Peptides against a protein of PDB entry 5JXT. Designs and how they scored, part 124

Target 1, 319 residues: chain A of PDB entry 5JXT
Amino acid sequence: SLLPKKEINVYIGMSEMQVKWYQKILEKDIDAVNGAGGKRESKTRLLNIVMQLRKCCNHPYLFEGAEPGPPYTTDEHLIYNAGKMVVLDKLLKRIQKQGSRVLIFSQMSRLLDILEDYCVFRGYKYCRIDGSTAHEDRIAAIDEYNKPGSDKFIFLLTTRAGGLGINLTTADIVILYDSDWNPQADLQAMDRAHRIGQTKQVVVYRFVTDNAIEEKVLERAAQKLRLDQLVIQQGRAQVAAKAAANKDELLSMIQHGAEKVFQTKGAFGTMAEKGSQLDDDDIDAILQAGETRTKELNARYEKLGIDDLQKFTSESAYE

## One batch from the design tools (peptide; made by RFdiffusion4, then SolubleMPNN)

Design b2_p19_2_s2 (from b2_p19_2, 10 letters changed)
Fold by OpenDDE base, seed 3:
Structure b2_p19_2_s2 (fold): chain B 319 residues (1-319), chain A 19 residues (1-19)
Amino acid sequence: as target 1 above (319 residues)
Amino acid sequence: APLSAAEARAARRARRAAE
């Protein structure tokens, strides 16, 4: 029988480099970040800030002039300059030792390019699919990964390309390196491993940059998912969740953790304490804290009615 | 001109696809 999937949000501090770039992004558009643009502030400008902050949470090398060089070579700096990479590096080592196989999903094909460099640097054999992968190459990559006795440990996928009906039940671990604005896209990605034919406990690790915009992306996704579930259960088809965040929601998301980011000299949390020197106990602590916060997040939205879930207010989640 | 970081990454990917 298919076991229920275990989902754990993994809350990860920014590296020092991520903090510096996060500050730089906010400072560049400080008037918009402070809401000083008022009614004149374009939704497009706020969406651009959100996109840059999400890029920063994924990896600072997604920005021009961030990567050290020339020469531009893959080295340990690729890992320690991004909190998610530090955690990923330790987690993958554990996953491999357990004899598990892993799907890594991202919204950003350019992040998959960094993850390819990482896989090569660590000697991890991988497959890749994104939105530009030809249909034949996509089939070939899936077949190579799913082959009995395949030496491919990692499958790198864009969430949307990986969501398209494929079977990847030969993997038992799913890493969502980032979250989709649509929680259904992430569910569809998980369902590539968590479906008929899976023989192992599927574990989903959702990476979330702590004290950053990604917490609000996650909260919004959880809220939307609960709303979608309640709408289906109650037959209230008219409650189309406003799919797109309004300006005030986007502004609130941008402002989340911004003050603490501006005050921070160095890295956040475990990244400040341990940096790239995370051990197995540090990973266990991060996973346990993540499991607790995941339960708390779910419990918050499970208590809310349809009307409460339609209001994106940080305050309505505490009533 | 020296390759940018993005161009260097693209060149690594192209080499791996040719192997």
Scores: peptide ipSAE 0.589, ipTM 0.940, DockQ to the pose 0.623
Fold by OpenDDE base, seed 1:
Structure b2_p19_2_s2 (fold): chain B 319 residues (1-319), chain A 19 residues (1-19)
Amino acid sequence: as target 1 above (319 residues)
Amino acid sequence: APLSAAEARAARRARRAAE
């Protein structure tokens, strides 16, 4: 029988470079971040800030002028300049030693380009699929990954491209490097490994940048998922979750952790203390803390009814 | 003009796809 999947949010501090770039993004649009634009502030401007902050949470090299060079060479800087990469690098070593195989999902094809450089640098054999991958090449990549005795350890996928009906049950670990605004897209990605034909316990690691916009993206996704579940259970199909964040919700999401980011002179949390020197005990501590916070997050939304979940803006989740 | 970091990454990817 298929075992239930285990899902763990992995809360990760920003690197020093990520903090500097996060500050720079906020400072560039400081009037919008402070709500000084009032009713005149465009939703488009706020959405652009959200997109830049999410890019920063993924990797600072998604911005021009962040990568050291020229020459632009792959080295340890690709890892230590992004908190998610530091954790990923340690976690992948553990996963490989366990004889597991891993799917890595992202919303950003440009992040997959960085992850390709990383895979080559570490000697990890990989497959890749994104939204631009031809149908034939997609089939070939899936078949190459799934073949008996495949030497491909990692599959790199964009969440939406990987969500389309494929079977990847030859992997037992799923890493969501970032989250979709639609929690169903992430579920569809997990269901590539968590499907008929899986023989192992599927474990899903969801990377979340701590004290940043990604916590609010996660909370909103969890709220939406619970609302969707309750609507299905109660037969209230007309209760469309407000699909798009309003301006005030976007502003609140942008402001989350911003003050602490401005006060920070270096990296955050475990990235400040250990940086690239994270050991196996540090990873275990991060995973245990993540498991606790995941249970707390789920328990918060499980107690809420449909009417509460519809009224719950990101602000009311902290009162 | 010297390649940007993004262009250099794209060039590495294109080389790997040709192998």
Scores: peptide ipSAE 0.594, ipTM 0.941, DockQ to the pose 0.619
Fold by OpenDDE base, seed 2:
Structure b2_p19_2_s2 (fold): chain B 319 residues (1-319), chain A 19 residues (1-19)
Amino acid sequence: as target 1 above (319 residues)
Amino acid sequence: APLSAAEARAARRARRAAE
């Protein structure tokens, strides 16, 4: 029988470079961030800020002029300049030693390009699928990954491209490097490994940059998922929360942790204490703290009814 | 002009796809 999947949010501090770029993004639009602009900021402008902050949480090299060079070479800087990469690098070593195989999902194909450089640098054999991958090449990559005795350790996927009904039950670990705004897209990604034919316990690690926009993206996604579940259970199809955040919600999300980011000199959390020198005990502590916070987050939303979940989603007022 | 970091990454990816 298929075992229930274990889901753990992995809360990760920003590197010093991420903090610097996060500050720069906020400073560029500081009037919008402070709500001080007498003209109500366009929803498009706020969405653009959110997207830049999410890029920063993923990797600073998604921005022009962030990567050291020329020449642009792959080295340890690719890892230590992003908190998620530092944790990923240690976690993948553990996963490999356990004889597990891993799916890594991201919303950003450009992040997969960085992860390819990383895989080559560490000597990890990988497959890749994104939105631009031809149908035949997708089949070939899936077959190469799933073949008996495949030497491919990692599958790199964009969440939406990997969600397209494929079977990847030859992997037992799923890393969501970032989250979709639609929690159903992440569930569909997890279900590539967590499906009939899986013989192992599927473990899902969701990377979340702590004290940043991604924490609010996660909270919103969890709220929406709970609302969707309750709507289905109660047969109230009309109550489906619109996926789109309003302006005030986007502003609140942008403001989350911004003050602490401005006050921070250097890196955040475990990245400030240990940086790239994380050991196995540090990873265990991060995973344990993540498991606790995941349970607390779920318990918060499990107690809420439809009406309570709707109050936080301002666009639900169309009865 | 020297390749940007993004162009250098794209060039590495293109080489790997040809191998």
Scores: peptide ipSAE 0.589, ipTM 0.940, DockQ to the pose 0.617
Fold by OpenDDE base, seed 5:
Structure b2_p19_2_s2 (fold): chain B 319 residues (1-319), chain A 19 residues (1-19)
Amino acid sequence: as target 1 above (319 residues)
Amino acid sequence: APLSAAEARAARRARRAAE
């Protein structure tokens, strides 16, 4: 029988560079962030801020002028300037020593370009698929990864490209480098490794930037997933969960952690204390804290009925 | 014009795809 997948949210502090860029994004639109834009502020403006903050949480080199250079060379700065890369670098080393193989998913093809440079720099053999990959090249990459005795350790995928029905049961570890607004897209990505033919325990690591917009993206996705499950179970198909965040929800998401970000001089949490010098004990502590917070997050939504989940705006989760 | 960091990354990717 297929073992149940283990899912762990991995809460990661921002690097010093990420904090500086996160502050800069908020400051650029400070009137919007403070809700001072009134009735004239478009939902589109708030969506743009959310997208810039999500880019910052992934890697500051997604912004022009963030990467050191010219010359633009791959070095340790590619890792230590993003909290997710610091954790990824240590985690991949552990996973490789265990004889596991890894799927890495992102919403951002430009982040996969950074991860390619990282794989080359660390000497990790990889495959890649995104939304621009030709059908034939996609088949070839899947076959190369899945072949018996494949030396390909990592598969880099966009969540959308990974969602298209492929079998990757030759991997047992899934890293969601970022989250989709639709939790079903992430589930479909996990189900590439978690299928008939899998012989190992599938472990899913979901990276979440702590004290940032990504916590609210995760909470909203968890709420939606629970609502979708309850609607299916109760046969109440007509409960169209309003799929799109309203203006006030987007504003609340942007404001989450903003004050602490403005007060911070340097990195956040374990990234401030150790940065790139994270050891195996620090990784174990991050994973254990993540497992606890994952259980707490799930327990909050498991107690809610359909009517509660429909009324549940991000404010009521803190009582 | 000097290549941006993103253009330099794209050029590295294109070289690796040609190998």
Scores: peptide ipSAE 0.585, ipTM 0.939, DockQ to the pose 0.628

Design b2_p19_2_s3 (from b2_p19_2, 11 letters changed)
Fold by OpenDDE base, seed 1:
Structure b2_p19_2_s3 (fold): chain B 319 residues (1-319), chain A 19 residues (1-19)
Amino acid sequence: as target 1 above (319 residues)
Amino acid sequence: AALSAAEARAARREARRAA
């Protein structure tokens, strides 16, 4: 029988460079961030801020002028300038040592470009598919990854391109480097490894930038998933979850952690204490804390009914 | 014009795929 997948949210502090860029994004639109734009603030402006903050959470080199150079060499700076890369770099060494193989999903093909450069720099053999990959090249990459005795350790995928019905049961680890606004897209990505033919325990690591917009993206995705489950269970077809966040929801998401980000000098959490010097015990602590917070998050939404989930504003019950 | 960081990285990826 297929073992249930284990899902763990991995909460990761921002690097110093991420904090600086996150501050810069907020400062550029500070009036909108403070809600001073009122009814005149465009939803498009708020959506743009959200997209820039999500880029920052992924990697600061998604912005022009963030990468040191020219000559723009691939070096340790590609890792230590992004909290997710620091954790990924340590986690991949452990995953490889245990004889596992890994799928890495992102919403951003430009992040896969950074991950590709990282794989080359670390000597990790990889496959890649995204939304621009030709059908034939996609088949070839899947077959190369799945072949018996494949030397390909990593598969890099955009979440939506990876969600399209493929079998990747030759991997047992899934890393969601970021989250889709639609939790079903992430589930479809996990189901590439968690499917008939899997012989191992599938473990899913969902990277979440702590004290940032990604926590609210995750909460909203969890809320939507629970609502979708309850609608299916209760046969209430009419509860079309409002697919698009309203202005107030977007503003609340942008404001989440913003004050602490402005007060922060340097990096956040374990990134401030250890940075690139994370050891195996630091990774175990991050994973254990993540497992606890994942259980707490799930337990919060499991208690809510349809009417509560429809009214539930992204106000954390911990404010 | 000096290549951006993104363009310089893209050129290196393209060169590795052509090799």
Scores: peptide ipSAE 0.415, ipTM 0.895, DockQ to the pose 0.656
Fold by OpenDDE base, seed 4:
Structure b2_p19_2_s3 (fold): chain B 319 residues (1-319), chain A 19 residues (1-19)
Amino acid sequence: as target 1 above (319 residues)
Amino acid sequence: AALSAAEARAARREARRAA
């Protein structure tokens, strides 16, 4: 029988470079961040800030002028300048030693370009599929990854391209490098490894930048997932899940952790203490803390009814 | 003009696809 998947949110501090770029994004639109734009502030402006902050949480090299150079070369700076890369680098080494194989999903094809440079730099053999991959090349990449005795360790996928019904049960680890606004897209990504034909325990690591916008993206995704589950169970098709965040929700998400980011000199949390020098004990501590916070997050939303989940503005989570 | 970091990354990706 297929074992239930284990999902763990991995809460990761920002690097010093990420903090600097996160501050710069907030400062550029400080009036919007402070709500000073009032009713005149466009939802589009807030959505743009959200997208820039999410890019920062993924990797600062998604911004022009962040990468050191010219010349632009792959080196250890590709890893230590992004908290998620520092954790990924240690985690992949452990996964490989365990004889596991891994799917890495992102919303951002430009992040997959960085992950390709990383894979080459570490000597990890990989496959890649994104939204621009031709159908024939997609089939070839899947077959190359799934073949008996495949030397491909990593599959790099955009969440949307990976969601298209493919079988990747030859992998047992899933890393969600970032999250979709639609939790069903992430579930569909997990179901590439977690399906009939899987023989191992599937483990899903969801990377979440701590004290940043990604915590609120995760909370909103968890809320929406619970609402969708309850609507399906109750047969109440009329619950139009408010598909898009309102302006106040977007503003609250942008403001989350912003004060602490402005007060921070250097990196965040474990990234400030150890940076790229994370050991196996640090990874175990991060994973254990993540498992605890994941259980707490799930328990918070499991107790809520449909009416509570529909009214849930960011303020009602503290009552 | 010196390649941007993004252009340099794109060039590396193209070179890997041509190999």
Scores: peptide ipSAE 0.602, ipTM 0.936, DockQ to the pose 0.625
Fold by OpenDDE base, seed 3:
Structure b2_p19_2_s3 (fold): chain B 319 residues (1-319), chain A 19 residues (1-19)
Amino acid sequence: as target 1 above (319 residues)
Amino acid sequence: AALSAAEARAARREARRAA
């Protein structure tokens, strides 16, 4: 029988470099961030800020002039300059020691380019699929990964490209390096490993940058998922889940944690305390805290009705 | 012109695909 998947949000502090770049992104558009643009502020400008902040949460080297060099070489800086990479690096060592195999999903093909450099640097054998991968190359990569006795440890996928009906049940670990705005895309990604033919407990680690926009992306995704479930259950197909965030929602998301980011000198949380020197106990603590916060997040939205879930208010989650 | 970080990453990726 297929075991239920375990889903754990892994809350990760920003590195010092991420904090600096996050500040720089906010400062560049400070009037928009403060809501001073009012009715004149374009939704497009806010969406651009959101996209830059999400890039920062993933890796600062997604920005021009962020990577140290020339020469631009892969080194430990690729890891310690991004909180998610620090956690990923430790988690992958554990996963490998357990004899597990891992799917890593991202929305950003350019992040997969960084993850390829990382895999090579650590000696991890990998496959890759993105939106530009030809159909034949996609089949070849899947077959190579799924081959009995395959030495491919990691599969790197864009969430949308990996969501396309493929079977990856030869992996038992799923890492969502970032989240889709549509929670169904992430579910479809998980279902590549969590389906008929899986023999292991599937564990899904969802990386979430703590005290940043990604918490609000996650909350919005959880609200939407619960709303979609309730609409299906109640037969209320006409409840158009407001698919796109409004300006005020986007502004609230941008503002989340911004003050603390501006006040922060250095890194956040475990990244400030341990940086790249996370041990197995630090990882266990992060995973345990993440499991608790995941349960709390789910419990928050399980109590809400359709009408409450349609209101994206930070306040309605605390009533 | 010195390659940008993105161009250097692209070059490494191309080299890995050609190997």
Scores: peptide ipSAE 0.600, ipTM 0.937, DockQ to the pose 0.625
Fold by OpenDDE base, seed 5:
Structure b2_p19_2_s3 (fold): chain B 319 residues (1-319), chain A 19 residues (1-19)
Amino acid sequence: as target 1 above (319 residues)
Amino acid sequence: AALSAAEARAARREARRAA
């Protein structure tokens, strides 16, 4: 029988470089961040800020002028300048030693380009699929990954391209490097490994930048998932989970952790304490704390009814 | 013009696909 998947949110501090870039993003649009635009602030401007903050949470090298160079070469700086990469680097080493194989999902094809450089730098054999991958190349990559005795350890996928009906049950670990705004896209990604033909316990690690916008992205995704479940269970098809965040929700998400980010000199949390010196015990502590916070998050939304869940998702009909 | 970091990364990716 297929074992239930284990999902753990992995809460990760920003590197010093991420904090600096996060501050710079907020400062550039400080009037919008402070809500000084009021009702006149464009939803597009707020969405752009959200997108830049999410890029920062993924990797600062998604911004021009963040990467050391020229020459632009792959080195240890690719890892230590992003909290998620520091955790990923240690976690992949553990996963490989366990004889597991891993799917890594992201929303950002440009992050997969960084992860390719990382895989080459660490000597990890990989496959890749994104939205630009030709159909034939997609089949070839899947077949190469799934073949008996495949030496491909990692599959790099964009969440949407990876969600398209493929079987990757030859992997037992799923890393969501970032989250989709639609939790169903992440579930579809998990279901590439967690389906008929899987022989191992599937474990899903969801990376979440702590004290940043990604916590609010996660909360909103969890809320939406619970609402979708309740709507299906109650047959209330008319409860269109409004897919778009309103301006006030976007502003609240942008403001989340911003004060602490401005007050912070250097890195956050375990990245400030250990940085690239993160050991196996530090990883175990992060995973344990993540498991606890995951249970607490789920328990918060399980208690909410449809009406409570809608209050947070209600676009005020005043547009 | 000196390649940007993104262009340098793209060039490495293309080189890996051609190999």
Scores: peptide ipSAE 0.601, ipTM 0.937, DockQ to the pose 0.633

